# Designs tried in a protein design run: peptides against a protein of PDB entry 5A53. Part 49

Target 1, 230 residues: chain A of PDB entry 5A53
Amino acid sequence: LVENVKQALFIPGQSCNKNLHDIMVDLSALKKPDMKRFNRKNDIHPFEDMSPLEFFSEKNDCSLMVLMTSSKKRKNNMTFIRTFGYKIYDMIELMVADNFKLLSDFKKLTFTVGLKPMFTFQGAAFDTHPVYKQIKSLFLDFFRGESTDLQDVAGLQHVISMTIQGDFQDGEPLPNVLFRVYKLKSYKSDQGGKRLPRIELVEIGPRLDFKIGRIHTPSPDMVTEAHKKP

## One batch from the design tools (peptide; aimed at target 1 R82)

Design b2_p21_4_s3 (made by RFdiffusion4, then SolubleMPNN; from b2_p21_4, 6 letters changed)
Fold by OpenDDE base, seed 1:
Structure b2_p21_4_s3 (fold): chain B 230 residues (1-230), chain A 21 residues (1-21)
Amino acid sequence: as target 1 above (230 residues)
Amino acid sequence: SYTWEELLQSLKEAESADLPK
């Protein structure tokens, strides 16, 4: 069973501003062709009522959603939502810090749309801390694309990098997650056929530092159902 | 800096990740 690539729906909230719109456009470009965007603002408050999101998930056949909102308390807020069977599985607020960079801030590089990204996660908490485990799961799920046997290594063009900004202890605020995207450049080494090509990573954008906000986690029963092998 | 092998390993880990369906 070739698992169908999860489709993403980007939704501007009522408070969506120009910056969030630009961020939405740039981030969603990484999800092409498996992405839809609403052009109109929608008044959705996921942590108050999830029903509108479930409706949109079903209507658009999208199991991934991103709601773009901004307030004084939650500036440049991207609420990432996943659904299972068109019901909310999990949600997380990731607020983009003001130091963000758009694709236009980087050197324009030729990029093939729809290629599978590589991922890097820097920080032990991505494997141990529940919140960062959810973030890792979310971004893998969001951008992994089609399942592949990884035989076509030559087609790999970009790396999505996520880094926890510093160490933290119990009771401390959760550090930001640094989202970076790199293009992989490979150079043929002139020396003998057995040497792995030299690789260079060039940042292509967008550059986003995510502050972690509110989280919704699935029930244990929903986790069990969502991870059942057919 | 990442090596090619490290990137490939991370990709394999991503493919094997237990994600919700």
Scores: peptide ipSAE 0.517, ipTM 0.939, DockQ to the pose 0.856
OpenDDE base, seeds 2, 3, 4, 5: peptide ipSAE 0.477, 0.493, 0.506, 0.482; ipTM 0.927, 0.932, 0.936, 0.930; seeds 2, 4 fail the geometry check

Design b2_p21_4_s4 (made by RFdiffusion4, then SolubleMPNN; from b2_p21_4 with F4W A10N N12E D15E A16N)
Fold by OpenDDE base, seed 3:
Structure b2_p21_4_s4 (fold): chain B 230 residues (1-230), chain A 21 residues (1-21)
Amino acid sequence: as target 1 above (230 residues)
Amino acid sequence: SYTWEELLKNLEEAENADLPK
């Protein structure tokens, strides 16, 4: 069974501001055509009551949601939510730092909508630390798109890069995650040998530095059910 | 700088990632 591409719903919260709206527009553009956006603000507090998000998941047939909120304590907060069977699977708050760049801050390049991204994850903690493992899982799940035969390399156009900002020890605050998007340029080497094409990565935006906030993790039973292979 | 081989490896890892259904 080719799993259907997970659909994303972007929800402006009651405290959504212009900056968050712009970030929402640009980030959601990377999820086209598998994305919906609400135009109205919704008063949702996911760490107090998850039921409105479960309702929206079911009503819109979206297993991915992003809630845009901002407060003094949690400025430019993007709450990423995943559902399984329209029930909350996990949630994570990722607060966008003030140094963000929008797509308009980069040179406009022709981009094909709906192409599968490549990924890079920089930092060993993405494979070892529970929080960064969740972030890696989330962004893979969010942007992986359709399962493709690896032979269709011709359709690869862009790279989503995530970097843990520096090293950290146990008990230290979790470093930010640097989100970057690049367009891949390939150059055919004219030398008739099996040399792999030279590649160049050109940043296309958006550029987001994420501060990690609150997290909700699934129950062991939900993990087991969500990872069952049919 | 990433190589094409590294990007392809990462793509394979992404395809095989154990993600919730």
Scores: peptide ipSAE 0.590, ipTM 0.950, DockQ to the pose 0.861
OpenDDE base, seeds 1, 2, 4, 5: peptide ipSAE 0.586, 0.556, 0.606, 0.559; ipTM 0.950, 0.944, 0.952, 0.945; seeds 4, 5 fail the geometry check

Design b2_p21_5 (made by RFdiffusion4)
Pose (drawn by RFdiffusion4):
Structure b2_p21_5 (pose): chain A 225 residues (1-189, 195-230), chain P 21 residues (1-21)
Amino acid sequence: LVENVKQALFIPGQSCNKNLHDIMVDLSALKKPDMKRFNRKNDIHPFEDMSPLEFFSEKNDCSLMVLMTSSKKRKNNMTFIRTFGYKIYDMIELMVADNFKLLSDFKKLTFTVGLKPMFTFQGAAFDTHPVYKQIKSLFLDFFRGESTDLQDVAGLQHVISMTIQGDFQDGEPLPNVLFRVYKLKSYKSRLPRIELVEIGPRLDFKIGRIHTPSPDMVTEAHKKP
Amino acid sequence: MELTFEELLKGLHEANNADLP
């Protein structure tokens, strides 16, 4: 009854550069094998015209899309896009800070591609705040991959950790979201003692513009059998 | 940062069964 794994399409925008491309490559690796990359630059402006994104969603059968854009006003801009029936469901701009680390900045460890990641979300706002609820929903939907009734404990390899940069009060600017990836190590103490090693990429997301779905589309996308 | 095995399992179950568009 459940759908196939959602496919991701990574799209370099007209203003995409090499540094932003490196971020795409490393982040896209976490999506393997359910990912496609475009090599050329495309003149796409999602908050001016959504038509091209809907076109690429249909022709490539990708319900998840990431546009790469950079200007001084919005540097290292990653626009995360989800579609329903090849129409836009929601969009959010996540801009990467300059303190980012790539896979090259971390010791390369053995890594089995295609395993179900584990998630941890730190921050009360992930459950109550509309903006951060969308982010939690986005990254769960984006990276969880295959849904299954069966889980091999040996397959529990890595965790995707997302942390809000401190608590905050209403009216203040929205804190950044800290994207971290760790590999698990377990030791005997039955329950193991767990330790973590960072494998990257390390990304601090600055929150930009947001598009939310209409109530009608939410009804259809979240309809229950 | 510290985690327990039970927390990881719970989080994995919740993420697997999360209702998403």

Design b2_p21_5_s1 (made by RFdiffusion4, then SolubleMPNN; from b2_p21_5 with E2S G11N H13Q N16L P21A)
Fold by OpenDDE base, seed 1:
Structure b2_p21_5_s1 (fold): chain B 230 residues (1-230), chain A 21 residues (1-21)
Amino acid sequence: as target 1 above (230 residues)
Amino acid sequence: MSLTFEELLKNLQEALNADLA
């Protein structure tokens, strides 16, 4: 079964700054080799006109896009876009908080490109709340692609952790999503004559706290079409 | 003994707790 890994396109918007550029570089490194980056800024406003994104999706054969913009109201904004048949399926704004850490802020650890991450989601809302369900779906789609049922634990190199920061009630602002990336280190511990494999997690970055912004949800018709397995 | 998925999750939880502290 040829895994149809979804390709991602990273697009710097007109307001993309150095911090966003650095974040883009680091996050896209986790998507290698299945990513493209534009070097030039593009004036795109997806919640006003989606047509340019659909054009880029088709032209670059990318079903995943990330638009990097920053304003006073939406600082360090990463708009994640998914397309189906090169038409907009869904969009979500995730604003990176100022406490972010880049890969350079962590101890340099060599990682193998192309290994699939394990995901962990902390927070019941990832399974029950529509927005967090979309986020969960998005990140699984973004980094895993089509998962084969066989998790080869032997090939597990890194873990992506997503945590909802605290509890919330209806009508309250949605808590941030804490994005963390860990590398698995396997140690052979000789404790008591039994070689017990010990696995340690080492944070490798980037460290991103996402504030949730605007969302575009797919039409019921598009949901139906997207779930139609050919 | 292969580390169980549960042990991996435990280690992750510990790492997360350390990050949140």
Scores: peptide ipSAE 0.026, ipTM 0.636, DockQ to the pose 0.059
OpenDDE base, seeds 2, 3, 4, 5: peptide ipSAE 0.023, 0.025, 0.023, 0.022; ipTM 0.579, 0.587, 0.564, 0.602

Design b2_p21_5_s2 (made by RFdiffusion4, then SolubleMPNN; from b2_p21_5 with G11S H13E N16L P21A)
Fold by OpenDDE base, seed 3:
Structure b2_p21_5_s2 (fold): chain B 230 residues (1-230), chain A 21 residues (1-21)
Amino acid sequence: as target 1 above (230 residues)
Amino acid sequence: MELTFEELLKSLEEALNADLA
């Protein structure tokens, strides 16, 4: 089953500012060509009323959405939304810390659009803790391109790294998630007559530290429906 | 120990090189 590439819709909220706009542009560039952006601000409050997002999901045929909002309590907030059958499946608020870097802050490297990134996850909680499991699932789903056969290692140009910032115990505040994007550079090293491939990682941006906010989890019924292979 | 960003990068590079060797 060739899973259809999920389309993403980026939505500026009413409180969207220049920084969020720039972050939106850079993050959405990683999702090209499977991305749409609204140019107008929309007054959407997903944790109060989800209906506008369901409407946009259906109207734009997008199962992924990102709402850009900012307030005193939730500065630089990216609400990631997934839909199933144009109904809200899950939501998570990820607030971008002020130390963010844009693509313009890094050396411009040519990249081929449409190549599937490799993911790396650092932190055991990505496999055990429900919130970090949701984050892992979300980002894999978000940037999962066409299921090309793994054989084209030659096509691997980008690595997305997600790291949980430090250890935490039960009941403690959830550490930030460090989002990093790298380009792989391959060099031929001549060691002792054997050409060993040497790979170097070059950060290309954006650099985002995500503070975890509010979460909406799917109903058990929706989980069951979403896991039904057609 | 909280791996510094640089330490993480080095570890990732080493891991990637080991997987391709």
Scores: peptide ipSAE 0.024, ipTM 0.580, DockQ to the pose 0.062
OpenDDE base, seeds 1, 2, 4, 5: peptide ipSAE 0.026, 0.026, 0.022, 0.025; ipTM 0.590, 0.608, 0.571, 0.581; seeds 1, 2, 5 fail the geometry check

Design b2_p21_5_s3 (made by RFdiffusion4, then SolubleMPNN; from b2_p21_5, 8 letters changed)
Fold by OpenDDE base, seed 4:
Structure b2_p21_5_s3 (fold): chain B 230 residues (1-230), chain A 21 residues (1-21)
Amino acid sequence: as target 1 above (230 residues)
Amino acid sequence: MSLTWEELLENLKAAQNADLA
């Protein structure tokens, strides 16, 4: 069963600023062609009322949403939302640190739209800690596209890297997640008569450091329903 | 494929370290 590629909807909130707009444009470019963007600001507060997001999910047939808001307490906040059956499954606030870089800050490399990114996750907590497990699941769900069994290495053009910034103990603030995008460059190197393919990684952007904010976890019932493959 | 993956991981690590520096 080719799982239908999940569609993403990017929503500028009422407090969306130019920086967030630019980040939205660049991040959403990685989701093309399976992406929609609203041009109008929407007054949505997902942790107070989820109903508007459920409405947008259904109306736009998008199971992935990103709400762009900014406040003094939650600067450059990207709320990632997943829906199941057009109902909120989970949400997470990821605040972009001020050191972000846009695609324009990198050398423009031709990117073929529609190729699946390879993911790398650095940090044991991505497999053990519930918050980082949710982040891993979210980003895989967001960018993995169609699950084709053919990991055609020849089709790998880019890598999305997610790194937990440092170690942490229980009760400590959760470290940021470093989001990086690289393009794979393959060079034919003649080393001693054996053509070893040399692969170089070139960062292409955007570069985002995510501070973790509020989280909404799914109900046990929704988890059960979401794992029921038809 | 294994050699390319290891090289990829090494390059990724190097790129990440360069970004953190």
Scores: peptide ipSAE 0.045, ipTM 0.669, DockQ to the pose 0.071
OpenDDE base, seeds 1, 2, 3, 5: peptide ipSAE 0.030, 0.029, 0.021, 0.037; ipTM 0.644, 0.640, 0.599, 0.654; seed 2 fails the geometry check

Design b2_p21_5_s4 (made by RFdiffusion4, then SolubleMPNN; from b2_p21_5, 7 letters changed)
Fold by OpenDDE base, seed 5:
Structure b2_p21_5_s4 (fold): chain B 230 residues (1-230), chain A 21 residues (1-21)
Amino acid sequence: as target 1 above (230 residues)
Amino acid sequence: MKLTFEELLENLKKAQNADLA
């Protein structure tokens, strides 16, 4: 069975800046080889008109899209879009906080392209709160695809960690989601005869703190259709 | 030895705490 890996399209918006471009490059590197990037800026406003995104989804055969925009109100905004049948399924704005780190800010480590990361989610709201459930679903869908195959830990190179930054109550602003990427390093310590395999997690970047913005949720009908296994 | 998922999570927590400190 050829795993139908979802393809991602990264789209620079008209207001895309150097920082967003760099973030786009680094984040998209984790999606290789199943990623396309536009080199040209596109004037797209997904919460006003979704039709250009649906067109790009169909034309590029991409069910995942990320639009890179920046404004005073929505600085360093990554709009994550999913389509089903080339129609908009859901959207979420995730604004990158100014404290971001690029891959170049970390120790360069070699990694094998195409290995699926393991995910860890920290925060009960990822399972209970609609917005965080959508974020969890989105990132799992984005990087793992539809494959339910448990990755052999022996082949695990990368861990993506997503943490809700603090507790919150109903009606309070939603805490940021802390996005972290780690590489597993196995050290054969020859020290003292007991070769205890020491496995360390080393942050490799990018480091992104996501502020949650606007959301578009799918209709109940679209949810039902998207969950129908062919 | 394959790290248990639990050991991996523990290492992740340690790494995260080190980055937040």
Scores: peptide ipSAE 0.054, ipTM 0.685, DockQ to the pose 0.071
OpenDDE base, seeds 1, 2, 3, 4: peptide ipSAE 0.053, 0.033, 0.026, 0.088; ipTM 0.691, 0.658, 0.602, 0.730; seeds 3, 4 fail the geometry check

Design b2_p21_6 (made by RFdiffusion4)
Pose (drawn by RFdiffusion4):
Structure b2_p21_6 (pose): chain A 225 residues (1-189, 195-230), chain P 21 residues (1-21)
Amino acid sequence: LVENVKQALFIPGQSCNKNLHDIMVDLSALKKPDMKRFNRKNDIHPFEDMSPLEFFSEKNDCSLMVLMTSSKKRKNNMTFIRTFGYKIYDMIELMVADNFKLLSDFKKLTFTVGLKPMFTFQGAAFDTHPVYKQIKSLFLDFFRGESTDLQDVAGLQHVISMTIQGDFQDGEPLPNVLFRVYKLKSYKSRLPRIELVEIGPRLDFKIGRIHTPSPDMVTEAHKKP
Amino acid sequence: SLPEFTEEQEEKYQEWLDEEK
């Protein structure tokens, strides 16, 4: 009854550069094998015209899309896009801060591609705040991959950690979201003692513009059998 | 339902997609 794994399409925008491309490559690796990359630059402006994104969603059968754009106003801009029936469901701009680390900045460890990641979300706003609820929903939907009734404990390899940069009060600017990836190590103490090793990429997301779905589309996308 | 495109839009977007092949 459940759908196939959602496919991701990574799209370099007209203003995409090498540094932003490196961030695409390393982040896209976490999506393997359910990912495609475009190599050319495309003149796409999602908050001016959504038509091209809907077109690429249909023709490539990708319900998850990431546009890469950079200007001084919006530097290292990653626009995460989800579609339903090849129409836009929601969009959010996540801009990467300059303190980012790539896979090259971390010791390469053995890594089995295609395993179900574990998630941890740190911050009360992930459950109550509309903006951060969308981010939690986005990254769960984006990286969880295969849904299954069976889990091999040996397959519990890595965790995707997302932390809000401190608590905040209403009216203040929205804190950044800290994207971290760790590999698990376990030791005997039955329950094991757990330690973590960072494998990257390390990304601090600055929140930009947001598009939300209409009530009608939410009804269809979240219809229950 | 599916998204709808003008003829001009479809041709333009198809050209972008063919460049990725």

Design b2_p21_6_s1 (made by RFdiffusion4, then SolubleMPNN; from b2_p21_6, 16 letters changed)
Fold by OpenDDE base, seed 3:
Structure b2_p21_6_s1 (fold): chain B 230 residues (1-230), chain A 21 residues (1-21)
Amino acid sequence: as target 1 above (230 residues)
Amino acid sequence: SKPKYSKEELEEFTKLYESEL
């Protein structure tokens, strides 16, 4: 069964600004062609009422959503939402730090749209801590295209790197997640007679440091239903 | 909890979208 590629909907909230719009455009470019964007602001407060998001999930056939909002308390906030059967599965607020870089800040490299990125996760908490496990699951689910059995390593052009910014103890604020995008560049090195293909990682953007905000975790029943293979 | 908005009110939130195919 070829699982249909999950579609994403990007929603500008009422408080969306130019910086969030630019971030939305650049991040959504990694999800092409499996992406839609609303062109108008929508007054949505997902932690107060989730009903508008469930409606948009169903009407747009999108199991992934990103709400763009900004306030004094939650500046440059990207709320990532997943649905299952058009019902809210989970939500997480990821606030973009002011040190962000857009695609325009990097050297333009030609890339093929629609190729699956390889993921790398740096930090043990991505496998052990429930919040970082949710982030790992979310980003894998968001940017995994069609499950091709062949990890066609020959088609691998992009690497998405996610790093937990430093160590933390129980009861401390959760460290930021550093989001980086690289292109694999093959060089023929003529050094030493053996033309070994050298692969280099070149950052292409966007560069985003995510501060973790509010979280909605799935119900145990929805976890069970979402893991049932049809 | 009852949804805060009716189905009709939720349809009013439906904004035009761009599909970048």
Scores: peptide ipSAE 0.032, ipTM 0.590, DockQ to the pose 0.237
OpenDDE base, seeds 1, 2, 4, 5: peptide ipSAE 0.027, 0.018, 0.025, 0.025; ipTM 0.558, 0.512, 0.571, 0.552; seeds 1, 2 fail the geometry check

Design b2_p21_6_s2 (made by RFdiffusion4, then SolubleMPNN; from b2_p21_6, 12 letters changed)
Fold by OpenDDE base, seed 1:
Structure b2_p21_6_s2 (fold): chain B 230 residues (1-230), chain A 21 residues (1-21)
Amino acid sequence: as target 1 above (230 residues)
Amino acid sequence: SMPKYSKEELEKFTKLLEEEK
């Protein structure tokens, strides 16, 4: 089975700062080896003109892009973009809150590059609310791709947890999504002669609280085309 | 500061990991 692993392109915007660069480096480390990063800043405004992103998608053969920008209104903004046939499928702004933690803030635990994470989603809205459904779909697509092989469980090294920060009602501001990364540690516990594998979760970072910003949803036609598996 | 995953969330994680194995 050729796992159709989607390639990601990380793009520093013109307003990209040191904090966003560090976040970009740490988040993109989880996508290795299927990741490219630009070293140059690019003046891209995806909600004004999407054409530069479509150009980068095609030229870099990347169906996933992350644009790093920061302003007073949209501080530490990560715009996640997906393309289909090098055309924009969807976009979402996820602004990183100031309480973020980098990999350097955690105990350096070595992990094998290229192992797929397990995902957990906490909050009913991930299965019911359109925006949180898009976030769930995006992150699954970004880190696992379409092929979940049972072999991924045997190689399970780390877990990505995504939690909706509290309940909300209709018409209220959408709660943040708490992004956390854990390494699995297996311990052989000798309890009563049965070696039950005890699994412990150790946070490895990065720790990101995402505030939801602007969203571009796919056209019905593009949804139909993207679900047409060849 | 330990990540405020409740002991319950950690147990749910462990259980999910055990059920997928």
Scores: peptide ipSAE 0.020, ipTM 0.551, DockQ to the pose 0.012
OpenDDE base, seeds 2, 3, 4, 5: peptide ipSAE 0.017, 0.018, 0.018, 0.017; ipTM 0.526, 0.473, 0.490, 0.491

Design b2_p21_6_s3 (made by RFdiffusion4, then SolubleMPNN; from b2_p21_6, 11 letters changed)
Fold by OpenDDE base, seed 1:
Structure b2_p21_6_s3 (fold): chain B 230 residues (1-230), chain A 21 residues (1-21)
Amino acid sequence: as target 1 above (230 residues)
Amino acid sequence: SLPKYSEEELKKYTELLESEL
C-alpha cells in the first residue's frame, strides 16, 4: 500500500511578517519531507477568492496548504486549507497567540525526519462540536495522513497534543486550541538492578495557542466524494 | 524495543505535562 502521504504547501501571504515566517518554518519542519514552502509572498485572500489556492494545489500537487497572513484584526493568522481533486474542501483560520514559542526556545533534540507523530486530543468538543471536529480532522490529515499503520508505533518519536483551553457554553467564543509537540525520550533507568526503560515526554516546540477564526466547510457533495474510498 | 504506550497513557502524560507548563 503506497501511503498517500498528503503533501503540504506553506504560502507566505503579502502581510506575512517575521514571526509568521518563523512559525511557518518551525511548523513545516514537522511535516518534512512532505512539505514545500514558497520563498516569495503571494497576495491571496482565500475567503474572497479561492481560485489562486486551487491553482497552487494543482500546480504543486499539494492537497494541504497553509497561508500565512497578519492584520490588525487577524494577527498571526494561519489559514489551513485542504483540497480534494485540487478543489477547496475546507478552510480554517487559526491565529497564533503572542505567547508562542519556537523550536529555538526549547532544548535541541535530535529527531528522525519522516516519523509520524501520535496525536492526543484533550476536550470532549473534539468529538462533538463541528469546528473542533474539523480541527481534529485537519491536523490528523496534515501530520499523520490517512494510513494509520500500527508499524508507526514502533517508530513513535513525536506526540502532538491538542487541548481545548477550558469549557465553553453555546453562544460563547470558542476557546483556543493549545498545540504542543513532545518528543518521546527513552532512558535506561537502573532501578533495583533491572534496566527498566523509562520514557519521558520532552516538549520540543513549537508551542502555539490557536485562536479560531473564519471557517469554510465542505459542501455535502464534497464530503460524500471525499469519504468514497477508492 | 520502545515500550508500547497506549494512546490513553500518552494522553495522561500530555495532560500532566500541560498542567506543569
Scores: peptide ipSAE 0.019, ipTM 0.524, DockQ to the pose 0.013
OpenDDE base, seeds 2, 3, 4, 5: peptide ipSAE 0.015, 0.018, 0.016, 0.014; ipTM 0.489, 0.481, 0.482, 0.459

Design b2_p21_6_s4 (made by RFdiffusion4, then SolubleMPNN; from b2_p21_6, 12 letters changed)
Fold by OpenDDE base, seed 3:
Structure b2_p21_6_s4 (fold): chain B 230 residues (1-230), chain A 21 residues (1-21)
Amino acid sequence: as target 1 above (230 residues)
Amino acid sequence: SKPKYSEEELEKFTKLLESEK
């Protein structure tokens, strides 16, 4: 079964700056080889008109898109978009906090391109709260796709960790999502003559703290269609 | 040799990631 790996398109918006460009480059490196990037800025306002994104989805055969914009109200904003049949399924704004770190801020480690990451999600809200459920679904879809074959575990080299930053109550602002990337290093520990495989996590970047912005949820009809396996 | 991780190893990694908070 040739896994139909979802392709991602990274789009600089009109307000895309150097920092967002650098973040885009580093985050998109994790999606290689299944990634395209535009080199030109595009004036797209997805919460006002979705038609340009649907056009780009179809033209580039990409069911995943990330729009990079920045304003005073929405600084370092990454709008994540999913399409189904080249129509908008859902959207979410994730604004990168100023404390971000790039791949250049970490020790360069050799990794194989095209291996699927393992995911870890920390926070009960990822399984209960609709917004965090969407984030979980989005990132799983973005980096793993739908099929978790046991064969993917044999190629595991890195872990993506997503953590909800603190507890929250109903009516409170939604806590940030902490995005971290680790490489797994296996060491043979010689402790007392037993070679126990010791695995260490080494952060490799990028490090991103996401503030949640605007959301577009799928229509019930599109949810039903997207879950219909052909 | 591609590192094969058991479910138990994956759970340990999850716990390690929770402790780095």
Scores: peptide ipSAE 0.020, ipTM 0.534, DockQ to the pose 0.013
OpenDDE base, seeds 1, 2, 4, 5: peptide ipSAE 0.016, 0.018, 0.018, 0.018; ipTM 0.527, 0.481, 0.500, 0.494; seed 1 fails the geometry check

Design b2_p21_7 (made by RFdiffusion4)
Pose (drawn by RFdiffusion4):
Structure b2_p21_7 (pose): chain A 225 residues (1-189, 195-230), chain P 21 residues (1-21)
Amino acid sequence: LVENVKQALFIPGQSCNKNLHDIMVDLSALKKPDMKRFNRKNDIHPFEDMSPLEFFSEKNDCSLMVLMTSSKKRKNNMTFIRTFGYKIYDMIELMVADNFKLLSDFKKLTFTVGLKPMFTFQGAAFDTHPVYKQIKSLFLDFFRGESTDLQDVAGLQHVISMTIQGDFQDGEPLPNVLFRVYKLKSYKSRLPRIELVEIGPRLDFKIGRIHTPSPDMVTEAHKKP
Amino acid sequence: SYTFEELLEAMKEADEADLPH
């Protein structure tokens, strides 16, 4: 009954550069094998015209899309896009801070591609705040991959950790979201003692513009059997 | 830091998350 794994399409925008491309490559690796990359630059402006994104979603059968854009106003801009029936469901701009680390900045460890990641979300706002609820929903939907009734404990290899940069009060600017990836190590103490090693990429997301779905589309996308 | 049980619970919660189709 459940759908196939959602496919991701990574799209360099007109203003995409090498540094932003490196961020795309390393992040796209976490999506393997359910990922495609475009090589050319495309003149796409999602908050002016959504038509091209819906076109690419249909012709490439990708319900998850990431547009790469950079200007001084919005540097290292990653616009995450989800579609339903090849129409836009929601969009959010996540801009990467300059303190980012790539896979090259971390010791390369053995890594089995295609395993179900584990998730940890730190921050009460992930459950109550509309903006951060969307981010939690986005990254769960984006990276969880295959749904299954069966889990091999030996397959529990890595965790995707997302942390809000401190608590905050209403009216203040929205804190960044800290994206971290760790590999698990377990030791004997039955329950193991767990330790973590960072493998990257390390990304601090600054929150930009947001598009939310209409109630009608939410009804269809979240319809229950 | 995390316990193994905490991680399994978080995994269960992520599997049961209500997401768009």

